Peptides against a protein of PDB entry 6MBK. Designs and how they scored, part 8

Target 1, 240 residues: chain A of PDB entry 6MBK
Amino acid sequence: GFEMVNFKEEGFGLRATRDIKAEELFLWVPRKLLMTVESAKNSVLGPLYSQDRILQAMGNIALAFHLLCERASPNSFWQPYIQTLPSEYDTPLYFEEDEVRYLQSTQAIHDVFSQYKNTARQYAYFYKVIQTHPHANKLPLKDSFTYEDYRWAVSSVMTRQNQIPTEDGSRVTLALIPLWDMCNHTNGLITTGYNLEDDRCECVALQDFRAGEQIYIFYGTRSNAEFVIHSGFFFDNNSH

## One batch from the design tools (peptide; aimed at target 1 H230)

Design b1_p15_2_s2 (made by RFdiffusion4, then SolubleMPNN; from b1_p15_2, 7 letters changed)
Fold by OpenDDE base, seed 5:
Structure b1_p15_2_s2 (fold): chain B 240 residues (1-240), chain A 15 residues (1-15)
Amino acid sequence: as target 1 above (240 residues)
Amino acid sequence: MPLVPVLHDFSPVTF
């Protein structure tokens, strides 16, 4: 009932191929298709993950490295998804000097500087880990781990990470949700949930969509400042 | 089973 389309202003999005009614379950994504902390642990990254305290403590960094490892793997199951991701982002880590100057008048500037500093420190740490740790020798990124790679992966995760339940429902974990995250954002209500019985992410339509209309979802309540920090944009219709 | 809400996490990558 939908197709991926490259929209001029919004990049990739989903377009309805038929009329979709409000509250209709139009999209679902099984756990096996998600990039999760668990899938990272079960990948080539698993041995390093088991030995590195930061990877263990920070699921978002684990996802970033998982994304980098899969991108560097020609036979990765997630190659089709990874190829749909932007090569660059409008997030703070990509800001030019003029964009940073513009933000100096806002409260966001301190968070932007913190992101730069934290990301640089993380890169320096993991560069050393990748160069020296025995389990890093099997990583496809071993000989090609640049700051640009890390910046891209961190930005990809920051803009796309979601909280989902673990398989047993006992805890929350982090996931990238392929296909679903192609839906662009609009104001509304959360219409995505995880069905533990069927072990899948389920998205119901926020409103009626006609054939040919773009399908939007609501990512949650955020201020424009939070959108700048985490998504790199101001949402014009954001009520916050 | 009830659906568990899926929330986009805007938590920054911190060290």
Scores: peptide ipSAE 0.086, ipTM 0.748, DockQ to the pose 0.900
OpenDDE base, seeds 1, 2, 3, 4: peptide ipSAE 0.024, 0.046, 0.042, 0.031; ipTM 0.641, 0.742, 0.727, 0.675; seed 1 fails the geometry check

Design b1_p15_2_s3 (made by RFdiffusion4, then SolubleMPNN; from b1_p15_2, 7 letters changed)
Fold by OpenDDE base, seed 1:
Structure b1_p15_2_s3 (fold): chain B 240 residues (1-240), chain A 15 residues (1-15)
Amino acid sequence: as target 1 above (240 residues)
Amino acid sequence: MELVPVLHDFSPITF
């Protein structure tokens, strides 16, 4: 009922190929197709993950490295997904000097600088880990790990990471959800849930969509400032 | 079965 389309103004998104009714289950993604902390642990990153406390403590960083490893792997199952990801993001880590200057009069500037500082520190830490840790030798990024790589990966994760239940439903873990995250964001209600019985993400339509219309989803309630800082989105009158 | 909400995590990556 949908197709991937490159929209001129919004980039890649999903377009309805038929009429979709509100609350209709139009999209589902099985766990096996997700990039998760668990899939990171089960990948070439697993040995390093098992010995690095930061990777263990920070599932989002684990996802970032998982994304980098898979991107650098020509035979990765997720190559088709990774190729759909933006090469750059509207996140603070990509702000030009002029954009930062515009924010200097706002409270957001502190968070922008914090992101720069944190990301730089993280990169420096992991650069050393990749260069020195024995389990990093098998990583496809061993000989090519730049700040730009890391910036891209963490921006990809920050803009696309989702909380889903573990397989047993006992805990929450992080996941990138291929195909689903191609939906551009709009104001509304959460319409995606995880079905533990079928072990899949399930997305129902936020509204009626006619054939040929772009399908939008709502990722969550945030202030405009938080959206800009964390996801790059901006909505007028987002009073949350 | 009740679905577990899938929540986008907007938290920054920090340490």
Scores: peptide ipSAE 0.420, ipTM 0.892, DockQ to the pose 0.895
OpenDDE base, seeds 2, 3, 4, 5: peptide ipSAE 0.028, 0.322, 0.383, 0.313; ipTM 0.681, 0.858, 0.884, 0.856; seed 5 fails the geometry check

Design b1_p15_2_s4 (made by RFdiffusion4, then SolubleMPNN; from b1_p15_2, 7 letters changed)
Fold by OpenDDE base, seed 1:
Structure b1_p15_2_s4 (fold): chain B 240 residues (1-240), chain A 15 residues (1-15)
Amino acid sequence: as target 1 above (240 residues)
Amino acid sequence: MPLVPVLHDFSPITF
C-alpha cells in the first residue's frame, strides 16, 4: 500500500499507492528486519561488545557501532536501509560555526558544547579500543574509523532510535526500524506499537491518505515521558 | 493484545 519516494523538499519518504484509512494497519516490520542491540550482539561486533563495558551499558552506542559495521560491510542485509539514511543531520554535531555563534546567546549552547565534548570523548575512547582490542581486528571499520564516521553514526541513532520490547517483553531495548523510519514527521498521535505475539512493529495510519499522498507519522515529542502522558498511550486502555 | 508503544528516543548519547 506504499512505496519509497524521494520527495524534492523532504528527501526520502513513503507514498501511499492506494487509499489508506485512518487507523488502518498499513505497515509492519518484523523484529528480524530491525537493527537492534541484540542484532549488534549477534553481529561481528558481538565479541567486542561482550568485552567492552561501555558498549554493554549504552545500547545507543552499540547501535551506532552496529550501523558503522554494517555500513562497512558490502554484503550487509541492511545496506539498502543504510543507503537511505541522510549523510548529514540537523543535530548539534553538524552545526556550523555561525549557527553555534548564534546559539551562544541562548541556553542551548550548553547542550551543543556538551554534545561536542561527549562525542569527541567517545570517539577518542573507541578509536583506541578499535586500534588495540583483539576483537576489533575483525571489524570492517578498523582501518576506516574517523570522527566523521562516528558523528554520522551517533547522529543517525539519536534521530532514529526507538524503544521496543525485548522478545520476551520483560525489558525495553533500542531499535532502528527500517522502512518505518522513512515516514516523515507530522504532528499527531503515536500510531506505532509493537506486537509481541507476532514479534513485529505495527504502524496504523494517523489519518486518511489518498493514493499518491505522502504518508506522515508522529514520532513523538522530545520527551518520551511527555509523549506517553500527552498521547494517552497507557498500556491498559487501548483495547484493540 | 494491546500493542506496546514504540517510543522514539531523542535523548542525546552522553558519557
Scores: peptide ipSAE 0.330, ipTM 0.867, DockQ to the pose 0.585
OpenDDE base, seeds 2, 3, 4, 5: peptide ipSAE 0.042, 0.040, 0.301, 0.207; ipTM 0.726, 0.624, 0.862, 0.812; seed 5 fails the geometry check

## One batch from the design tools (peptide; aimed at target 1 D181)

Design b1_p16_1 (made by RFdiffusion4)
Pose (drawn by RFdiffusion4):
Structure b1_p16_1 (pose): chain A 240 residues (1-240), chain P 16 residues (1-16)
Amino acid sequence: as target 1 above (240 residues)
Amino acid sequence: PKYEKLTLEHYEKLKE
């Protein structure tokens, strides 16, 4: 019912190949396909996750290393997902100095500075950990772990991650949801939820989509400062 | 997805 298309404005997204009515359940993704903090713990990253206090406290960082470890694993279950991810992003981590300079004197620039400093600190910290700590000597990253790798990973997580209930429903965790996460954003209401009975992520159409029209979802009630810093885009006519 | 880059208009709107 849909195909991947490279749109000028939003980059790659989903386009309807048939008419899709509003409220139609048109997209579902089972839990098995998701990359989660739990799958990160049970992966080759597990030995380091158990020893490093930062990875235990910061699931978003855990997901970034999970993404990098699987990217460096030729036989990873998630290779189809990793190979279709973007190679670059428009998060401020990618901005030129003069592009950030336009934000001087604004409310938003402080968070740009924090994002930069946090990412650089994290890279330097984990570079040292990977190169010296025994619990990381079997990681795929020991051979090569560049700043570009880390920038890509945290950008991938911040522009795509989601909260979902745990498999039991009593807790929440962070996850990457393949296929569905290729939907771009438009104004509207959240129409994506997690179905604990079928154990899958389900998305109903936000609005009518005719064949040939791009399929959009509503990401959330975020400001443009949040969209730029954490999602890497500015949304014109953001009603929120 | 990778969206378009920020325009001057977007920077002006962020300054508001």
Fold by OpenDDE base, seed 5:
Structure b1_p16_1 (fold): chain B 240 residues (1-240), chain A 16 residues (1-16)
Amino acid sequence: as target 1 above (240 residues)
Amino acid sequence: PKYEKLTLEHYEKLKE
């Protein structure tokens, strides 16, 4: 097994409670536990989703609004998961002015400016939609939709979104994967896949982990700039 | 997951 632990320098992660062997299937998450574009469509957001072209075209935005709606819903199935999410992030949307100035000397600044522009435009658009669209009236965020709310949701999705197959396997969609997304990053190979037969996300161990060791996964081939901009951390030992 | 504020050293490395 494993347990969620707060590692002082690495934040929350998973710790092995027994020895886990390399390639052992130690963690799986059924589709029903995932926050997906489909679960967004099947939620209180569904009517608005069906009428808004941006929500339909941009699964990450659909997930952001799904996350906000569920956070505002005391009886949400995902409340335990949402409570594990940071209240703030170390992504560029949370950078102080001086931190942005430090990035101005890097090529990453263009992506940061794009992120700011896109996020601001999306917020302005959806603020108007929430205020005026008939299907927005039932949203729990109707009277409380701030930029801070949107920034948090966008950052949550940006740092945690994953590609998974649709139920029929015909296309790729986006999901947040509770419990699994607690794993911190290390160098290696992708060890997470989706089992369509059992309809679950499956993670096999990247290496042997002894009882008491932190369980790491590989997030994929990304530069430190990509990790900083999209994941909110710098990986000192990055092999890419 | 780990989230961290960048150090000056990190910013220097991002210039490379």
Scores: peptide ipSAE 0.487, ipTM 0.937, DockQ to the pose 0.756
OpenDDE base, seeds 1, 2, 3, 4: peptide ipSAE 0.412, 0.410, 0.424, 0.378; ipTM 0.917, 0.918, 0.922, 0.906

Design b1_p16_1_s1 (made by RFdiffusion4, then SolubleMPNN; from b1_p16_1, 6 letters changed)
Fold by OpenDDE base, seed 5:
Structure b1_p16_1_s1 (fold): chain B 240 residues (1-240), chain A 16 residues (1-16)
Amino acid sequence: as target 1 above (240 residues)
Amino acid sequence: PVYRKLTEEDFEKLKK
């Protein structure tokens, strides 16, 4: 019912191959296909995760390292997904001098500076952890962990992380949702949920989409400043 | 999720 297409302005997105009606369940992704904090714990990162308080406390960082470990693993189940991810992002961590200068005249600069400081501090901390911690020895990134690697992973997670329930539904955790996260943003309502009975993420159509049209979803109520800071785009028709 | 590169105009619009 849909295909991945490179749209000139929006980059990669999903295009309908048939008519899709509003509220139709057109896309679902089982938990087993998601990159989650749980899958991170069950990966080569698991032993280190169990010993590091920051990884345990910050699911987004756990996902970032999970992504890096899987990227460095040729036989990773998620290689097909990882290959669809951008090699670089338009998030503030990738801003050039001119873009930073433009931000200086906005209120967003404070959040961006915080993002820079936090990311740098995290990198410095985990660089030391990877170099010294016994459980880091088996990580595929042991001898190759640069700031560029971390910047990429952080940006990947920042732009694509989602909240989902744990398997038992008792808590909320974080996940990257392959295929679904290719949908670009438009105004509307949240149309993605989690079906615990079938243990899958489900997306229903925000509106009618005709064959050949791009399929959009609503990323949530965010300002353009929030979209720039956390997602690296400006939405001209933002209703928020 | 990857839109066009931000322009000076985009940043100007962030000035409220």
Scores: peptide ipSAE 0.480, ipTM 0.925, DockQ to the pose 0.781
OpenDDE base, seeds 1, 2, 3, 4: peptide ipSAE 0.425, 0.441, 0.424, 0.438; ipTM 0.912, 0.915, 0.913, 0.914; seeds 2, 4 fail the geometry check

Design b1_p16_1_s2 (made by RFdiffusion4, then SolubleMPNN; from b1_p16_1, 5 letters changed)
Fold by OpenDDE base, seed 5:
Structure b1_p16_1_s2 (fold): chain B 240 residues (1-240), chain A 16 residues (1-16)
Amino acid sequence: as target 1 above (240 residues)
Amino acid sequence: PVYRKLTKEDFEKLKE
């Protein structure tokens, strides 16, 4: 019912191959296909995760390291997904000097500076952990962990992380949702949920989409400043 | 999730 297409202005997105009606369940992704904090714990990162309180406390960082470990693993189940990810992002961590200068005249600069400081501190901390911790020896990134690697992983997670329930539904955790996260943003309502009975992420159509049209979803109520800071885009018709 | 590169105009609109 849909295909991945490179749209000139929005980059990669999903295009309908048939008519899709509003509220139609057109896309679902089983838990087993998601990159989650749990899959991170069950990966080569698991032993280190169990010993590092920052990884345990910050699911986004756990996902970033999970992504890096899987990227460095030729036989990773998620290689097809990882290959669809951008090699670089338009998030503030990739801003050139002129873009930073433009931000200096906005209130967003404070959040961006915080993002820079936090990311740098995290990198420095985990660089030391990877170099010294016994459970880091088996990580495929042991001898190749640069700031560029970390910047990419952090930006990947920042732009694509989602909240989903744990398997038992008792808590909320973080996940990257392959295929679904290719949908670009438009104004509307949240049309993605999690079906615990079938253990899958489900997306229903925000509106009618005709064959050949791009399929959009609503990323949630966010300002353009929040979209710039966390997603690296400005939405001209933002209703919020 | 990847939109066009941010422009100077986009940043100017963030001042509003």
Scores: peptide ipSAE 0.485, ipTM 0.924, DockQ to the pose 0.786
OpenDDE base, seeds 1, 2, 3, 4: peptide ipSAE 0.440, 0.452, 0.443, 0.451; ipTM 0.913, 0.915, 0.913, 0.914; seeds 2, 3, 4 fail the geometry check

Design b1_p16_1_s3 (made by RFdiffusion4, then SolubleMPNN; from b1_p16_1, 6 letters changed)
Fold by OpenDDE base, seed 5:
Structure b1_p16_1_s3 (fold): chain B 240 residues (1-240), chain A 16 residues (1-16)
Amino acid sequence: as target 1 above (240 residues)
Amino acid sequence: PVYRKLTEEDFKKLKE
């Protein structure tokens, strides 16, 4: 019912191959296909995760390292997904001097500076952990962990992380949702949920989409400043 | 999730 297409202005997105009606369940992704904090714990990162309180406390960082470990693993189940991810992002961590200068005149500069400081501190901390911790020896990134690697992973997670329930539904955790996260943003309502009975993420159509039209979803109520800072885009018709 | 590169005009609009 849909295909991945490179749209000139919006980059990669999903295009309908048939008519899709509003509220139709057109896309679902089983938990087993998601990159989650749980899958991170069950990966080569698991032993280190169990010993590092920052990884345990910050699911986004756990996902970032999970992504790096899987990227460095030729036989990773998620290689097809990882290959669809951008090699670079338009998030503030990739801003050139001119873009930073433009931000200096905005209130967003404070959040961006915080993002820079936090990311740098995290990198420095985990660089030391990877070099010294016994459970880091088996990580495929042991001898190749650069700031560029970390910047990419952090930006990947920042732009694509989602909240989902744990398997038992008792808590909320973080996940990257392959295929679904290719949908670009438009104004509307949240149309993605989690079906615990079938243990899958489900997306229903925000509106009618005709064959050949791009399929959009609503990323949630966010300002353009929040979209710029956390997602690397400005939405001209933002209703919020 | 990847939109066009941010422009100076986009940043100006963030001031509003």
Scores: peptide ipSAE 0.470, ipTM 0.920, DockQ to the pose 0.783
OpenDDE base, seeds 1, 2, 3, 4: peptide ipSAE 0.429, 0.437, 0.431, 0.435; ipTM 0.910, 0.912, 0.911, 0.911; seed 4 fails the geometry check

Design b1_p16_1_s4 (made by RFdiffusion4, then SolubleMPNN; from b1_p16_1, 6 letters changed)
Fold by OpenDDE base, seed 5:
Structure b1_p16_1_s4 (fold): chain B 240 residues (1-240), chain A 16 residues (1-16)
Amino acid sequence: as target 1 above (240 residues)
Amino acid sequence: PVYRKLTEEDFEKLKQ
């Protein structure tokens, strides 16, 4: 019912290959295909996760390291997904000097500076952890953990992380959702949920999409400042 | 989720 296409202005997105009706369940992704904090705990990162309080407390960082470990693993189940991710992002961590100067005239600069400081501090902390912690010796990134690696992983997670229920539905956790996260943003309502009975993420169509049209989803109520800071794009027709 | 590169105009709009 859909295919991945490179749209000139919007990068990669999903295009309908048939007519899709509003509220039609057109896309679902089983939990087993998701990159989650749980899959991170069950990976080569698991022993380190169990010993590091920051990884335990910050699911986004756990996902970032999970992504780096899987990227460095040739036989990773998620290699096909990882290969679809951008090599670079338009998030503030990739801003050139001119772009930072443009931000200085906005209130967003404070959040960006915080993002820079936090990311740098996290990198410095985990660089030391990876170099010294016994459970880090088995990580495929042991001898190759640069700021560029961390920046990429943080930006990947920042732009693509989602909240999903745990398997038992008792808590909320974080996940990257392959294929689904290729959908670009438009105004509307949240049309993605989680079906615990079938243990899958489900997306229903926001509107009617004709064959050949791009399939959009609503990323949630966010300002353009929030989209720039956390997703690296400005949405001209933002209703919020 | 990868949109066009931000322009100076985009940043000017963030001032509003």
Scores: peptide ipSAE 0.453, ipTM 0.920, DockQ to the pose 0.802
OpenDDE base, seeds 1, 2, 3, 4: peptide ipSAE 0.401, 0.420, 0.403, 0.420; ipTM 0.905, 0.910, 0.907, 0.909; seed 4 fails the geometry check

Design b1_p16_2 (made by RFdiffusion4)
Pose (drawn by RFdiffusion4):
Structure b1_p16_2 (pose): chain A 240 residues (1-240), chain P 16 residues (1-16)
Amino acid sequence: as target 1 above (240 residues)
Amino acid sequence: SSPFMESRFPIERYIP
């Protein structure tokens, strides 16, 4: 019912190949396909996850390393997902100095500075950990772990991650949801939820989509400062 | 709001 298309404004997204009515359940993704903090713990990253206090406290960082480890694993279950991810992003981590200079004197620039400093600190910290700690000597990253790798990983996580309930429903965790996460944003209401009975992510149409029209979802009630810093885009006419 | 969302854990782009 949909195909991948490279749109000028939003990059790649989903386009309807048939008419899709509002409230139609048109997209579902089972839990097995998701990359989660739990799958990160049970992966080759597990030995380091158990020893490193930062990875235990920061599931978003755990997901970034899970992505990098699987990207460096030729036989990863998630290779189809990793190979279709973008190679670059428009998060401020990618901005030129003069592009960030336009933000001087604004409320938003402090968070740009924090993002930069946090990412650089994390890269330097984990570079040392991977090169020296015995619990990381079997990681795929020991051979090569560049700043570009880390910038890509945290940008992939921050622009795409989601909270979902745990498999039991009592807790929440962070996850990457393949296929569905290729939907771009428009104004509207959240229409994506997690179905604990079928154990899958479900998305109903936000509005009517005719064949040939791009399929959009509503990401959340975020400001443009949040969209730029964490999602890497500015949304015109953001009602929130 | 969609009735579908009455019984689903909502999913949105997570920002810390």
Fold by OpenDDE base, seed 1:
Structure b1_p16_2 (fold): chain B 240 residues (1-240), chain A 16 residues (1-16)
Amino acid sequence: as target 1 above (240 residues)
Amino acid sequence: SSPFMESRFPIERYIP
């Protein structure tokens, strides 16, 4: 029903291979294909996760390290997905000097600086952890962990993380949703939900799409920048 | 909201 296409101006997206009708369930992604905090725990990162309080407390950071570990693993199941991710982002962590200077005239500058400071501090912390922690020796990023790596991973998660229910539906966890998150944005209504009965993400078509048309979804009302600034890093109280 | 969304946990993303 659809295929991944690298569009000239929009980068990767999904294109319909047949006519898709509005409200048609055209895309679903089972939990087993998601990159989640749980999959991070079950990965090579698991032993370190079990011993590091920050990874346990901040699911987004756990996902960031999960991304980095899988990216550094040639045989990772998620390599096809990871290779579709942008190499850089339009998030505050990638702002150039001129952009930062422009923001100095706004109240947003304090949030940007906070983001920079927090990210730098986290990197410094985890650099030390990776260098010294016994369980870090198993990580494929042991000898290759730069600030640029961390900035990329954090930004990838910030721009693509989704809240989904745990398997039992009792809690909310964080997930990257491969294939689905390739859909580019258009205005409309949320048409993606998690089906707990079938344990999968489900997306219905926002509108009719003809064969050959790009399939768009409505992301929501907030920008990634706003999300990063206000909700990019949060403490998960349920992780303790 | 559509009937589809009524029984599902909504998944929201953010504008690039």
Scores: peptide ipSAE 0.366, ipTM 0.875, DockQ to the pose 0.502
OpenDDE base, seeds 2, 3, 4, 5: peptide ipSAE 0.356, 0.176, 0.027, 0.023; ipTM 0.872, 0.753, 0.670, 0.663

Design b1_p16_2_s1 (made by RFdiffusion4, then SolubleMPNN; from b1_p16_2, 7 letters changed)
Fold by OpenDDE base, seed 3:
Order: structure tokens, then C-alpha cells, then sequence
Structure b1_p16_2_s1 (fold): chain B 240 residues (1-240), chain A 16 residues (1-16)
């Protein structure tokens, strides 16, 4: 087993409560526990999703609004997960003036400005949609949709979204993976994949862990969103 | 979590 612990300098992570052997399947998350584009479609956001082409075309934005709607819903199944998410991030959208000035001499400044501009445009668009669209009236965020809310949701999705297969395995979709995404990073091989037969995300131990040790995983050199496609896991029943 | 994950979130948005 494992438990959530706040580690010094590393923040929240998972600690082993027993000895775990390398390649042992110690953590799995069934599809029903994931926040996905499909769960967004099946939520209170569903009617608006069905009428807005941007939500349909951009699954990451759909996840952002799904996250905001569930956060604003006291009875949301994902409340325990949402409460573990940071209230702020180290993404460019949270940069202070001095940090932006530091980047002015770098190529990164163009990406930062682009992100600021486009995120602001997205917010303005959806603010109008939420205020005027009939299907937005039932959204719990209708009277409390600020730029700070949108910035937080976008940053949450940006830092935590993953690609998983659809139920039939024919395509990929986007998902937030509760509990699993609490693991901190170490160098090694990707040990996370998706088991279509059992319809769950699976994580096997990168190495032996003793009781009381922090459990680390390798995020890879690629984006977390691509972990399924480019995984080097050791179990056979994965989507890769 | 790794910083600079903005590549995971497409910046461009076509607004009809």
C-alpha cells in the first residue's frame, strides 16, 4: 500500500506503507474515477459542450471547464481530488513583472506573450458564452467566472492532462488521473500505461521501495499528455 | 510537477 504525505521541499507525494518490489502493479485507477472529456460531456457541462464548437474541438478547454464546474459543485465526486490541487502554479500565466522582464532577452518571451494574449481571448469568448448561452444557466460557475478561475483551470489542465485511449481503443482522449498524478518524478523508465482489458490506468514500480520510502515515477522526457503513446512500461496489457 | 508545461496546452484558438 501507499499513503499521501507532504514531503519537505518536494510537496505532496506518495509513501510506501509496505515493501513494494520492482515491476509490481502497486497503483491502478479505473476509467470511472478519471476526469475525462467524456465525463465532461456527461456532466452539467454536457448541454453547453454539445452546442459550442470550441469545447468540442479543444478537449483541454473542455477539461478546464469540467474542473471549474466540479470545483463549484459541493457534491462533486472529484471534490477530494480537486482539494489536493495547487491554488497557484509556476506557469507563465502566473509570472510576476520581474520574471517577465527577465525573459525579455530570450526567445521564450514570444511564447509567454502569445499565451497571455490567447488565454485572455479565450476567457473573453467564454465569459460572453456563459453570460448569454441558454445552456450556461445551469452551470454552477455562471455567477463566479473570473479570469483567475480560468487561469487556474487552464494551468491545472496544462500541468496534469494525459492522453488515454477511448473505451474501444480506436482513438485517444484527454484525462486527469487522480492519485496517480501525486507521484513525484525521478529518472528512469516510464512505468505507467493503460490497460484496455481492465479499463484502467496502471502504474508499476520503477524499483524496489521499502516501507516508509517515497514512491517515485518517471514522467519521461516527453510531455505527460503523451505518456501512453510513448510509454516503456513492462506489462503487456497496455494500450501501447 | 515540471514547470513549462505550456506545450501541453495549445495556445492558438480559432474563434468563429
Amino acid sequence: as target 1 above (240 residues)
Amino acid sequence: RFPFMDDLFPISLYIP
Scores: peptide ipSAE 0.032, ipTM 0.645, DockQ to the pose 0.038
OpenDDE base, seeds 1, 2, 4, 5: peptide ipSAE 0.032, 0.026, 0.028, 0.028; ipTM 0.645, 0.652, 0.635, 0.640; seed 5 fails the geometry check

Design b1_p16_2_s2 (made by RFdiffusion4, then SolubleMPNN; from b1_p16_2, 6 letters changed)
Fold by OpenDDE base, seed 1:
Structure b1_p16_2_s2 (fold): chain B 240 residues (1-240), chain A 16 residues (1-16)
Amino acid sequence: as target 1 above (240 residues)
Amino acid sequence: MPSFMENRFPISLYIP
């Protein structure tokens, strides 16, 4: 019903291969295919995760390191997914001086500075951890952990992380949802939910899509400033 | 909210 396409202006996205009707379930992703905090714990990162307070406390950072470890692993199950991720992002961590100067006129500047500072501090911390911690010796990124690597991973997670329920539905956890997260953004309503009975993410069409049309989803209600900070998007018709 | 969302946990991008 859909295919991955590299669109000229928007990069990778999903295109309908047939007519899809509004509210039609066209895409689902089982839990086993997700990159989650749990899959990070069960990966080569697991031993370090069990010993590092920051990884345990910050699921987004755990996912970032999970991405880095899997990217550095030639036989990773998620290689096809990781290869579809952007090599750089339009998020503040990638802003040039002129872009930062532009934001100085907005209230978002403090969040940008905070993100810069936090990311730099995290990198410095984990650089030391990777160099000194015994369990870090097993990580494929031990000899290749640059700020650029970390910036990329953090930005990937920041723009793509989702909350999903745990298997028992008692808690929420963070997940990257392959294939689904390739859908580009449009205004509308949330049309993705987690089906605990079938243990999968399910996405229904926001509107009718004809064969050959790009399939868009709504990422959530956010201001343009929030989209810039967290997703790197501007949307003129944002209802927020 | 779409009727599809009934009895499902909504998935949205997490904002830290």
Scores: peptide ipSAE 0.239, ipTM 0.782, DockQ to the pose 0.918
OpenDDE base, seeds 2, 3, 4, 5: peptide ipSAE 0.222, 0.023, 0.022, 0.026; ipTM 0.780, 0.616, 0.598, 0.601; seeds 2, 4 fail the geometry check

